# Ledger of designs, part 239: peptides against a protein of PDB entry 6IDX

Target 1, 380 residues: chain A of PDB entry 6IDX
Amino acid sequence: KELAKLSADVTFATEFINMDGIIVLTRLVESGTKLLSHYSEMLAFTLTAFLELMDHGIVSWDMVSITFIKQIAGYVSQPMVDVSILQRSLAILESMVLNSQSLYQKIAEEITVGQLISHLQVSNQEIQTYAIALINALFLKAPEDKRQDMANAFAQKHLRSIILNHVIRGNRPIKTEMAHQLYVLQVLTFNLLEERMMTKMDPNDQAQRDIIFELRRIAFDAESDPSNAPGSGTEKRKAMYTKDYKMLGFTNHINPAMDFTQTPPGMLALDNMLYLAKVHQDTYIRIVLENSSREDKHECPFGRSAIELTKMLCEILQVGELPNEGRNDYHPMFFTHDRAFEELFGICIQLLNKTWKEMRATAEDFNKVMQVVREQITRA

## One batch from the design tools (peptide; made by RFdiffusion4, then SolubleMPNN)

Design b2_p23_4_s4 (from b2_p23_4, 11 letters changed)
Fold by OpenDDE base, seed 1:
Structure b2_p23_4_s4 (fold): chain B 380 residues (1-380), chain A 23 residues (1-23)
Amino acid sequence: as target 1 above (380 residues)
Amino acid sequence: SFFEKHMEKMKKLQEKAAKEAAS
């Protein structure tokens, strides 16, 4: 206990480290020896002293053994561990992950996100915060190839539902530290959209053009089997499609693929449109047909609106921005659904369509409508 | 508290790690 307090002092830490004191602490953890009276209390103070000593930055984190890592990971994975030991173990693992890429690799083999989820199902908000902080650290240090796998794990219904039900909807006010970790997790989740946001459509890619064609099919030929789509070749069909793409509200009704060559929002806008068309088909068809049947100048251009709305949502949510230490703003809505961005798009496109009608807008009013919609979204 | 001190330090390290991962 006294050692743990003194270890916060840099002068004491320097002297203790010079005496190989930190090596003694690591060996105590590595031994796993439960034979001592008050083992749990002694271990909690040992872990506290170790972390405080390492926090001075005098010793490299790479000095720790694989046995030490396994013991710390073991304390996190064991049921019914002492709260103080668990908290210190989570803090040590987070510190290891953030300070060393080599330790990250070793820890990522020993600990799964699934094991950390169990620490979210507790009433102790500090333990919950340590668990989310460690998840965030693992995500931040993951190589690019593993970020998508981590993303998919975070998008897992289970982690999302546990955070929503046990953290956000918990019986206690969210502390600033938890709010920050939820913000970081959200930023990291949104940054997965950045790739799609910055992906330009290739107008020559047939598979991408087939998605635009599917949007047309769902809107105008909803009862037609996609297999019966007559061959792509006739001038009458091209002229028909040009009309349909105009009715869909694309800016380039001859080649709608050109509307997705601008980044942002690139292909992310097409993903949102396709999601709306497949998951909320009735809403999609209603929006498209209601604007396509108007011969008046009050048509809301769905395609253009969807692209600009996707861009606006990326700007509002700051997609591609790095986590900032000073921020703690998180959106609980993003924990309610696995495809929360696409669901938000589906809500906002309906709001846009409503606002367009209420304003009796024309194509000249487009920017004014978008500004009003931005204000409505940012105040909700 | 120990918790507050740790979390404050980790905020800075997380931001640093994010910058390093984006470079």
Scores: peptide ipSAE 0.525, ipTM 0.951, DockQ to the pose 0.822
Fold by OpenDDE base, seed 2:
Structure b2_p23_4_s4 (fold): chain B 380 residues (1-380), chain A 23 residues (1-23)
Amino acid sequence: as target 1 above (380 residues)
Amino acid sequence: SFFEKHMEKMKKLQEKAAKEAAS
C-alpha cells in the first residue's frame, strides 16, 4: 500500500526502478503464488505500484514477460477476482496494448472482446469503463483487416446491446470517463463507413448498376404485373428507364451511376438508398411516388436528396475524424440498431421530404432545404 | 482517484494510437 502510493512520485519511482524494484514486482505477479497471507490485497497493491511505476515512462512496456501478460490476462478471465485486481489488470492490459504493438499481438491472442463483455454486465461503472477502454485500445491497435472483422462480428452486435442495456440505460449517471470511452467507440464505429463514403461507383460495374436498377424496380415495377412489361425494343426500354431515373430524382437521368462517382459520399449513398428500399420499402415507394406524380415543379428529387443527405450526415457525424481527447458526446441511438446509420438516413430522408413539401420548394430551393434540414438534425 | 488519473492518461494514448493507425 505504501509502495503503491510512493510509486506515484517520480523521484521515488526513479530510485526504485534503479534498484530493480519493478523486476521484483513483476516476479511477484509471475509467480502466481497464492500461499501468502492477504494475497489478494498484496497483489492489488503490487499491480497498482507496477502501473504507477510504468506510468512514469522510465521503463519500456516491452520489458514485461509473456508469463506476466498471461497472469494479467488470467485475472481478467477469471470469474471470481477481487475488484481491485480486476481494475488494475484491465488498466495494465490497456496500457500494454496502447504502448506496444508487440504486446497488443500477444494480448489479442489471450483475450477476446467476448471475455471483456462479461465485465460490462457488472454494476461497477469503473470496471465497465476499463473494459470499454480496453476494447477501444484493441480496436485502435488492430490491423485494418481485423478491424473489419471486429466490426462485422457477432461480438460487436452483442457488445452494442450490452452497452445499451447495462451502461447507457443503467440506473446510474454516466461519468465523464465512460462518456468519453463511448464517444471513442462511436467514432471508431463511424469510421467503418469511411471506406464506402470514399468509394467511387464504377459506371461500368454491372453489379453496381444492378443496384440502381433494383431501386428502379422496387419503385415502379413492384406494383406492375411483370407480365405487362411490354416487350418493347431495347431503345424504348432505355427511354423508359431514363424517365424512371428522372422520376427517382437522379441528376444524371441517362446514367445515374455518374451521380455516385463523387466522393464523399460515393457508394455509401447508394447503400443507404438500397437499405431504405429493401428494409423500409413502403416508405421508399411513398417518397418516390409522391414526388414522381407531381407535375408542379415541387417534386423533391429523391436521388439527389439521398446523396446530399448522406454527405451531410457524414459531415454531422464527422465520419473519418479521429477521436479527440476533449470530447465525450455520444449518440445512444447508434447502439440501438446494427444498421443505425442507415436507419438515421431513413428518418432524415423523411424529414427532408416533409421539409421540402412544407417549404413548397423547387429545385432552385434545394440548398435552402438542405440547410433547414441540417439545423433540424443538429438540434435533435 | 487512480481511475480518473488512468483514464485521463489513456485518452491521450488513444488519440495517439488513432493518429498512428490513420498514417
Scores: peptide ipSAE 0.517, ipTM 0.950, DockQ to the pose 0.824
Fold by OpenDDE base, seed 3:
Parts: structure tokens; C-alpha cells; sequence
Structure b2_p23_4_s4 (fold): chain B 380 residues (1-380), chain A 23 residues (1-23)
């Protein structure tokens, strides 16, 4: 206990490290010797002293053995562990991950996000915060190829649900430290949209063009018996599609794929449109048909609006921005659904369509409508 | 508390790690 307190002092730490004191502490952990009286208390103070000593930056984190890492990971994976040992072990793992890419690799082999989820189901908000902080550290240090896998994992959907139910909807006020870690997790989650936001559509990619054609099909052919596909020549079909793409509100009626070549929002806008069309089909069809039947110049261009709204949402949510130490603002709504961005898009596109009607807007008013919608979204 | 001190240190390290991952 006294060692753990004194280890916070840089003068004491320097002298103790020079006497190989930190090596002695690591060996105590590595031995796993549970036969000592007051073992749990001793171990908790040992881990505290170790972390305080390492925080001085005098010794490289790479000095730790694989046996030490396995012991620390073992304390985190055990169902019945002392609270102090668990908290210190989570803090040590986080520190290891953040300070060393080599330690990250070793820890990522020993610990899964699924194991850390169990520490979110407790009433102790500090343990919950340590667990989320370690998850955030693992995400930050993950190779780019593994980040998407971590995001798509069943663990992420389960993680979201558990955070919502056990942290956000918990019976306790959210502390500043937890709010920050939730903010960081949210920023890292939004950054997974960055790839799609910066992906240009290839106008020659047939698979991507088929998505645009599917948007047209859902809007205009959903009630039409496939028997009435007019067997008339390729030119009438092209002319029909050009009319349909105009009614969908694309800027390029001949080749709507060109509207998705601008980044941001690139392909992310098409993903949102397709999600709306498939998951909220009635809402999609309503929005498109209400505007396609108008000859009064008050039609809301859905395609253009969807693209610009996607871009606006990326700007509002700061997609692609790095987590800032001074921020703790998180949006609980993003923990309510696994496709929360696309659901937000679906709400906001309805708001845009409503606002367009209320303003009696024309194509010349487009930017003014978007400004009003931005103000409405940012105040909600 | 130990918790508050640790989390304050880790905020800075997380921001640093994010900057390094973006470079």
C-alpha cells in the first residue's frame, strides 16, 4: 500500500526502478502464487505500484513478459475476481495497448471484445468505463484491415445493446469519464462510414448501376405487374429510364451514377437511399411519388436531396474527425439501432421533404431549404 | 482518485493513438 502511494512520486520511482524494483513486481504477478495470506490485497497494490511506476515513462512497456500479459488477461477473464484487481488489470491492458503496437498484438490474441462485454453488465461504472476504454484502445490500435471486421462482428451489435441497457439506461448518472469513452467509441464508429463517404461511384460498374436501377424499380414498378414491361425497343427503355431518373430527382437524368462521383458523400449516399428503399419502402415510395406527380415546379428532388443530406449529416456528425480529449458529447440514439446512421438519414429525409413543402420551395430555394433543415437537425 | 487520474492520462494517449493511426 505504501509502495503504491510512493510510486506516484518521480524521485521514489526513479530510485526504485534503478534498484530493479519493477522487475520484482512483475515477477510477483508472473508467479501467480495464491498461497500468500492477503494475496488479493497484495496483488491489487502490486498492480497499482506497477502502473504508477510505468506511468513515469522511465521503463519501456515492451519490457513485460508474455507470462505477465497472460496473468493480467487472466484476471480480466476470470468470473470471480477482486474489484481492485480487475480495475488495475483493465487499466494495465489499456496502457499496454496504447503505448506499444507489439503489446497490442499480444493482447489482441489473449482478449476478445466479447470477454470485455461481461464487464459492462456490472453496476460499477468505473469497471464499465475501463472496459469501454480498453475496447476503444483496441479499436485505435487495430490494423485498418481488422477495423471493419471488429465493427461488423456480432460483438459490436451486442456491445451496442449492452452499452444502451447497462450504461446509458442505467440507474446512475453518467460520469464525465464514461461520457468521454462513449464519445470516443461513437467517433470511432462514425469513422467506419468514412470509407464509403470517400468512395466514388464508378459509372461503368454494372453492380453499382443495378442499385440505382433497383431504386427506380422499387419506386415505380413495385405495383406494376411484371407482365407490362413494355417489350418496346432499347431506345424507349432508355428514354423511360431518363424520365424515371428525373422523377427520382437525380441531377444527371441520363446517367444518375455521375451524381455519386463527388466525394463526400460518394457511395454512402447510395447506401442510405438503398437502405431507405428496402427497409422503409412505404416511406421511400411515398416521398418519391408525391414529388414525381407534381408539375408545379414545387417537386422536391429526392436524389439530389438524399446526396446533399448525406453530406450534411457527415458534416454534423464530424465523420472522419479524430477523437478529441476535451469532448464528452455522445448521442444515445446511435446506441438504439445497428444501422443508426441510415435510420437518422430516413428521419432527416422526411424532415427535408416536409420542410420543402412548408416553404413551397422550388429548385432555386434548394440551398435555403438545406440550411433550414441543418438548423432543425442541429437543434434536435 | 486513481480512476480519474488514469482516465485523464488515457484521454491524451487515445488522442495521440488516433493521430498516429490517421498519419
Amino acid sequence: as target 1 above (380 residues)
Amino acid sequence: SFFEKHMEKMKKLQEKAAKEAAS
Scores: peptide ipSAE 0.517, ipTM 0.950, DockQ to the pose 0.845
Fold by OpenDDE base, seed 4:
Structure b2_p23_4_s4 (fold): chain B 380 residues (1-380), chain A 23 residues (1-23)
Amino acid sequence: as target 1 above (380 residues)
Amino acid sequence: SFFEKHMEKMKKLQEKAAKEAAS
């Protein structure tokens, strides 16, 4: 206990480290000897002293053995562990991950996100915060090939649902530290959209063109069997499709694929449109047909609106921005659904269509409508 | 508290790690 307190002093820490004191602490953890009276209390103070000593930056984190890492990971994976030991172990793992890529690799082999989820299902908000902080650290230090797996783990209904039900909807106020870790997790999740946001559509890719054709089919051929392969279109059919793409509100109604070559929002806009058309088909068909039947120049161009709205949502949500230490603002809505961005798009495109009608907008008012919609979204 | 002090240090390290991962 006294050692743990004194280890916060840089002068004491320097002298203690020069006496190989930190090596003695690491060996004590590595030994795993439960035979000592007051083992749990002694271990909690040992871990506290170790972390306070390492926080001075005098000793490299790479000095720790694989046995030490396995012991710390073992304390986190045990079903019953002392709260102080668990908190210090989570803090040590986070510190190891953030300070060393070599330690990250070793820790990522010993600990899964699934094991950390159990520490979210507790009444202690500090433990929950340490667990989310460690998840964030693992995500930040993951190589690009594993980053998508971590992303998929967050998109896992289970992690999202547990955070929503046990953290966000908990019977206690969210502390500033937890709010920051939820913000970081959200930023990291939104950054997964960046790849699609920066992906240009290839106008020559037939598979991507078939998605645009599917949008047309869902809107205008809702009663016709999908068996009519798009390939047999006579020039008359091509002219018909050009009309349909104009009715869908694409800027390039001859080749709508050209509208998705602008980055941002690139292919992310097409993903949102396809999600709306498949998951909220009635809403999609209604929006398209209500505007396609208008002869009064007050039609809302769905295709153009969907692209510009996707871009606007990326700007509002700061997609591609790095987590900032000074921020703690998170959106609880994004923990309510696995496809929360696409669902937000579906809500906002309905709001845009409504606002367009209320303003009696024409194509000349497009930017003005978008500005009003931006203000509505940012106030909600 | 120990918790607050740790989390404050980790905010800075997380931001650093994010910058390094984006480079």
Scores: peptide ipSAE 0.522, ipTM 0.951, DockQ to the pose 0.823

Design b2_p23_5_s1 (from b2_p23_5, 11 letters changed)
Fold by OpenDDE base, seed 2:
Formats: sequence, C-alpha cells, structure tokens
Structure b2_p23_5_s1 (fold): chain B 380 residues (1-380), chain A 23 residues (1-23)
Amino acid sequence: as target 1 above (380 residues)
Amino acid sequence: SLFDKRMALLRKKQQEAAEEAKK
C-alpha cells in the first residue's frame, strides 16, 4: 500500500527502478503464490505499484515475461476475480497492447473480445471503461487483415447491445473517460466505411451495374406485372432505362455508374441506396415515385441527393479521421442497430425529401436544400 | 483521481497508436 502510493512520485520511482524494484514486483505476480496471507490485497497493491511505476515511461513494457502476461490475462479471463485485481489487470493489458506490438500479439492470443464483454456487464464504470479501452487498443494495434475481423466482432449484435444496455443506458451517469472511450470506439467503427467511401465504381463491372439496375427494378418494375416487360428491342430498352435513370434522379441518365466514380462517397452511396431499397422498400419506392411523377420542376433528384447526402454524412461523422484525445461526443444511435449508418441515411434522405418539398425547391436550389438539411442533422 | 491520471495517459497512447496505424 505504501509502495503503491510512493510509486506515483517520479523521484521514488526512479530510485526504485534503479534498485530493480519492478523486477521484484513482476516476480511476485509471476509466482501466483496464493498461500500468502491477504494475497488479493497484496496483489492489488503490487499491480497498482507496477502500473504507477511503468506509467513514468522509464522502463519498456517489453521487459515483462510471458509468464507475467499469462498471469494478468488469467486475472481477466477467470471468473470471480477480485474487482481491484481485475481493474488493474485490464489497465495493465491495455498499456501492454498500446505500448508494444510484440505484447499485442501475445495478448491477442490469450484474450478474446468475448471475454471482455463480461466485464462490460458489471456495475463498476471504471472496469467498463478499461474493458472498452482494451477493446479499442486491440482494434488500434490489430494488423489491417485482422481489423476487419475486429470490426465484425464490434458489429456483433452482442457487443453493441451490451454497451447500449449496460453502459449507455446504465443506471449511472456516464463519466468523461467512458464517453471518450465510446467516442473512440465509434470513430474506429466509422473508419470501416472509409474503404467503401474511397472505392470508385467501375462502370465496366457488371456486378456493380446490376446493383443500379436492381434499384431501377425495385422502383419501377416491382409494381409492373412481369408479363408486361415489353419485348421491345435492345435499343428501346436502353432508351427506357435512360428515362428510368432520369426519374431516379441520377446526374448521368445514360450511365448512372459514372455518378459513383467520384470519391468520396464512391460506392458507399450505392450501398446506402441498395440498403434503403431492400430494407425500407416502401420508403424508397415512395420517395422515387413521388418525384418521378412530378412534371412541375420541383422533383427531388433521388440519385444525386443520395450521393451528396452520403458525402455529407461522411463529413459530419468525420469518416476516415483519427480519434481526438480531447473529444468525448458519441452517438448512442450507432449502438442501436448493426447497420446504423445506413439507417441514419434512410432517416436523413426522408428529411431531405421533406425539406425539398417544404422549400418548393428546384434543381437550382439543390445546394441550399443540402445546407438546410446539414443544419437540421447537426442540431439533432 | 489515480484513475483519471491513468486515463489521461492512456488517451495519449491511444492517439499515438491511432496515428501509427494510419501510416
């Protein structure tokens, strides 16, 4: 206890480190000797002193043994560990992951995100904070090939549901530190959209063209008896599709694929449109048909609007930006749904369509409508 | 608190790790 308190002093820490004091502390952890009177209390103070000493940055984290790592990981993975030991063990693991790629590799083999989920269900917000911080650390230190797997693990309905129910909707006010870790997790999750946001559509890729064709089919052929597909020659079909793509509000009516060659938002806009068309089909059809039936120059160009809205949402959400150490603003909505970005798009495209009607906008007012919609989204 | 001091250090280390991961 006194050692833990003294370890916060840099002068004491320097002298203690020079006396190989950290090595003695690591050996106490490595021994795992439960035979000592007050073992749990002693261990909690040992881990505190170890953290405080290491936090001075005098000693490399790479000095720790594999046995030490396994003991600390054991305290996080074992049921019924003392809360004080668990809290310090999570903090040690996080520090090891952040400070050493070699320690990250070893820790990633010893612990899973699934084991950390149990530590989110506790009432202790400091433990919850260290658990999310450790998840964030594992995400940040993961190689690119494993980042997608971590992303998929975050997209696991279980992790987000636990965060939502036990952290965000918990009976305790969220402290600034927890809010920051939730913000970091959100930023890391949004950065998964960056690849699609920066992916240009290939106008020659038939599979990507088939998605645009599917958008047309859902809007215009879903109500048409498939028997009345006019057996009209290939040219009449192309001319028909050009009309349909105009009614869909694409800028390039001849080749809508060209509208998705600009990055940002690239293919992410097409993903949002397809999600809307498949998951919220009635909303999609309504928006398209309400505007396609208008001859009054007040038609809202859906395709153009969806692209520019996707770009705007990426800007508002700062997709592809690094987490900022000073920020703590997170959106609880993004923990409510697996496809929260696409759901946000679906809400915002309806807001855009409504705002367009209320303003009695024309194509010349497009940028003004987008600015009003931006203000509405950022105030919500 | 001790927790707040540690979290301040961890925020900085997370920022450093994020900057490294983008390179």
Scores: peptide ipSAE 0.505, ipTM 0.946, DockQ to the pose 0.857
Fold by OpenDDE base, seed 5:
Structure b2_p23_5_s1 (fold): chain B 380 residues (1-380), chain A 23 residues (1-23)
Amino acid sequence: as target 1 above (380 residues)
Amino acid sequence: SLFDKRMALLRKKQQEAAEEAKK
């Protein structure tokens, strides 16, 4: 207890470190000796002193043993651990992950996001904050190949649902530190869209062409009685498809694939369109058919609008930007759905279509409509 | 609080880690 208090002083910390004091503390943790009277209290003070000493930045985190890591990870994975030990253990793990790639690798083997979810279901907001901070640390230090897996783990309906229900919709006001960690988690999640945002469509990729063809099929063939399939002529089909792609509102209605060669938003726009068409089919068909049946030049070009809206959403959400230390602004809506970006797109494309109608816009008004929609989205 | 001081340090370390992960 006295050591923990004194460890906050840099002068004492320096002297204690020079006396190999940190090594003694690590050995106490490594021993795991539950036989001592007041073990939990002693351990809590030991972990406090260790953290306070390490927080001076005098000693490298790489000094910790694998046994120490396993003990700390054990305190986080065990359900019956004292709250004070758990909180300090989460803090130690986060610090280890952030300060060392070698420690990250070891910790990532010992701890799963699933184990950390249990620590979000508690009433202690500091524990919840450290749990999210540790998830963020693991995400930040993950190699690129594993970032998608962590994202998929975040997209796990369970983690987002727990954050939403136990943190965001909790009975306690969200403190600044929790708000920051939620912001960081959101930024890291959006940064996974960067790959798709920067992926150009390959016009020669048949699978990507088939997606555009599927968008056409869903819009125009789903309600059409199969009897009037016009005759087999390849040229008539190409001309028919060109008309359909014009009705879909592609800029390049001859070769819609060319609209997805610009990055940003690249393939991410096509992903959003396909998601809308498959998950919200009635909404998609309605938007397309309402604009395809117009002859008054007030047609909202769906394809162009979807691409530019996707780009706008990426700009608004700062996709590919680093998290900022000073920001605490997170959007609760992104914790409501596993495909929250695509759902946001689906809401915003309806807003765009509505705004286009209300403005009685033409193709010349496109940028003006987009500016109004931007203002509407950023104020919501 | 002790928590706030630690979280301030952790924010800095998260920023450093984010900058490193983008390089």
Scores: peptide ipSAE 0.508, ipTM 0.946, DockQ to the pose 0.879
Fold by OpenDDE base, seed 3:
Structure b2_p23_5_s1 (fold): chain B 380 residues (1-380), chain A 23 residues (1-23)
Amino acid sequence: as target 1 above (380 residues)
Amino acid sequence: SLFDKRMALLRKKQQEAAEEAKK
């Protein structure tokens, strides 16, 4: 206890470290010997002193042994651990992950995001904050090839639902530190969209072209009996598709794939359109057919609008930007659904279509409609 | 609090890690 208090002083810390005092603390943790009276209290103060000493930045985190890492990970993975030990163990793991890539690799082998979910179900907001901070640290230090696996772990309905129900909708007010960690988690989650946002469509990729064809099929062929595949010649099919792609509101109605070559939003716009068409089929068909049946210049170009809206949403959500140390503004709505970005797109595209009608807009008013929609989204 | 002081340090370290991961 006295050591933990004194370890906050840099002069004492420097002298204690020079006397190999930090090595003694690590050995106490490594021993794992529960036979001592007041072991839990002693261990909690040992871990406090260790953290305070390491927070001076005098000693590299790489000095810790694999046995130390396993003991700390054990305190996080075991049920019924003392709350004071658990809190300090989470803080140590987070610091190890953030300060060392070699320690990240070792810790990622010992703990899973699934194990950390149990620490979100507690009433202690400091433990919840350290658990989310450790998840954020693991995400930040993950190599690029493993970021998608982390993404899939976040997209797990379980993690988001636990955060929503036990953190956001908890019986306690959210403190600034928790709000910041939720903000960071949200930014890191949105950055997973960056790859798709920066992926250009290949106009020669048949699989990508088949998605555009599927959008056409859902809009125009959904009620047509599959038996009437008109054996009409390849040219009539191309001419028919050009008309359909014009009715879908693509800028390049001859080759809609060209509309997805601009980055941002690249393929992310096509992903949003396909999600809307498959998950909210009635809404999609309604939006397309309401505009395709108009003979007036007041049709809302769905394809163009979907692309520009996707780009606007990426700008509003700051997709691909780094988390800001001073920000704590997170959106609870993004924890309500696993495909929250695509659901937001589906709400916003309906808002855009409504706003277009209310303004009696033409193609010349497009940018003005988009500006009004931006203001509506940012005020909501 | 001690918690708030540590969280401020951790926020700084997260920022440093995010900047490193973008290089």
Scores: peptide ipSAE 0.502, ipTM 0.945, DockQ to the pose 0.863
Fold by OpenDDE base, seed 1:
Structure b2_p23_5_s1 (fold): chain B 380 residues (1-380), chain A 23 residues (1-23)
Amino acid sequence: as target 1 above (380 residues)
Amino acid sequence: SLFDKRMALLRKKQQEAAEEAKK
């Protein structure tokens, strides 16, 4: 207890470290000797002193043994651990992950996101905050090849649902620290969209062109079996498709693939359009047909609008930007759905279509409509 | 609080890790 208090002082910490004091603390954890009276209290103070000493940045985190890591991970993975030990163990794991790539690798083998989810279901907001912070640390330190797997694990309906129900909709106000960790988790999740946002469509890729054709099919041939789409359209069919792509509101009516060569938003706009068309088919068809049946100059160009809206949403959500240490603005809506970005797009495209009608806009008013929609989205 | 002080340090380390992961 006194050691934990004194460890906050840098002068004491320096002298204690010079006496190999940290090594003694690590060995106490490694021994796992539950035979001592007040073991839990002693261990909690040992872990506190260890953290406070390490927080001075004098000693490398790489000094810890595999046995130490396993003991700390064990305290996080065991269902019946003292709250004080659990909180400090989460903080130690998070610090190890952030400060050392080698420790990240070892910890990622010993703990699962599923184990951390259990610590989100508790009434202690500091434990919940450390659990999310550890998730964020694991995400940040994950190799690029594993980031998508981690993301998929975080996009799991279970983690999202638990954060929503036990953290965001909990019986307690969200503290600034929790709000920041939720913000970081959100930023890291949105940064997975960056690849698609920066991916140019290849106008020569048949598979990508087939997606655009599927958008046309869903809008105009909703009762037609996709298997009966003869691949080689006659010249009359090409002319028909050019008309259909105009009615869909693409800028390039001859080759709509060219509209997706600009990055941002690249292929992410096509992903959003396809998601809307498949998941919200009635809404998609209604928007397209309502604008395609107008012979007046008040047609809302869906394709152009979807691309520019996707770009605008990426700008508003700061897709591809690093998490800022000073920010704490998270959006609870992004925890309501696994495909929250695409669902937001689906809401915003309906808002855009409504706003276009209310303004009686023409193609010349496009930028003005987008500005009004931006203001509406940023105020919601 | 001790918690707030630690979380401030962690925010900084998360920022550093994010900057490293973008390089």
Scores: peptide ipSAE 0.507, ipTM 0.946, DockQ to the pose 0.855

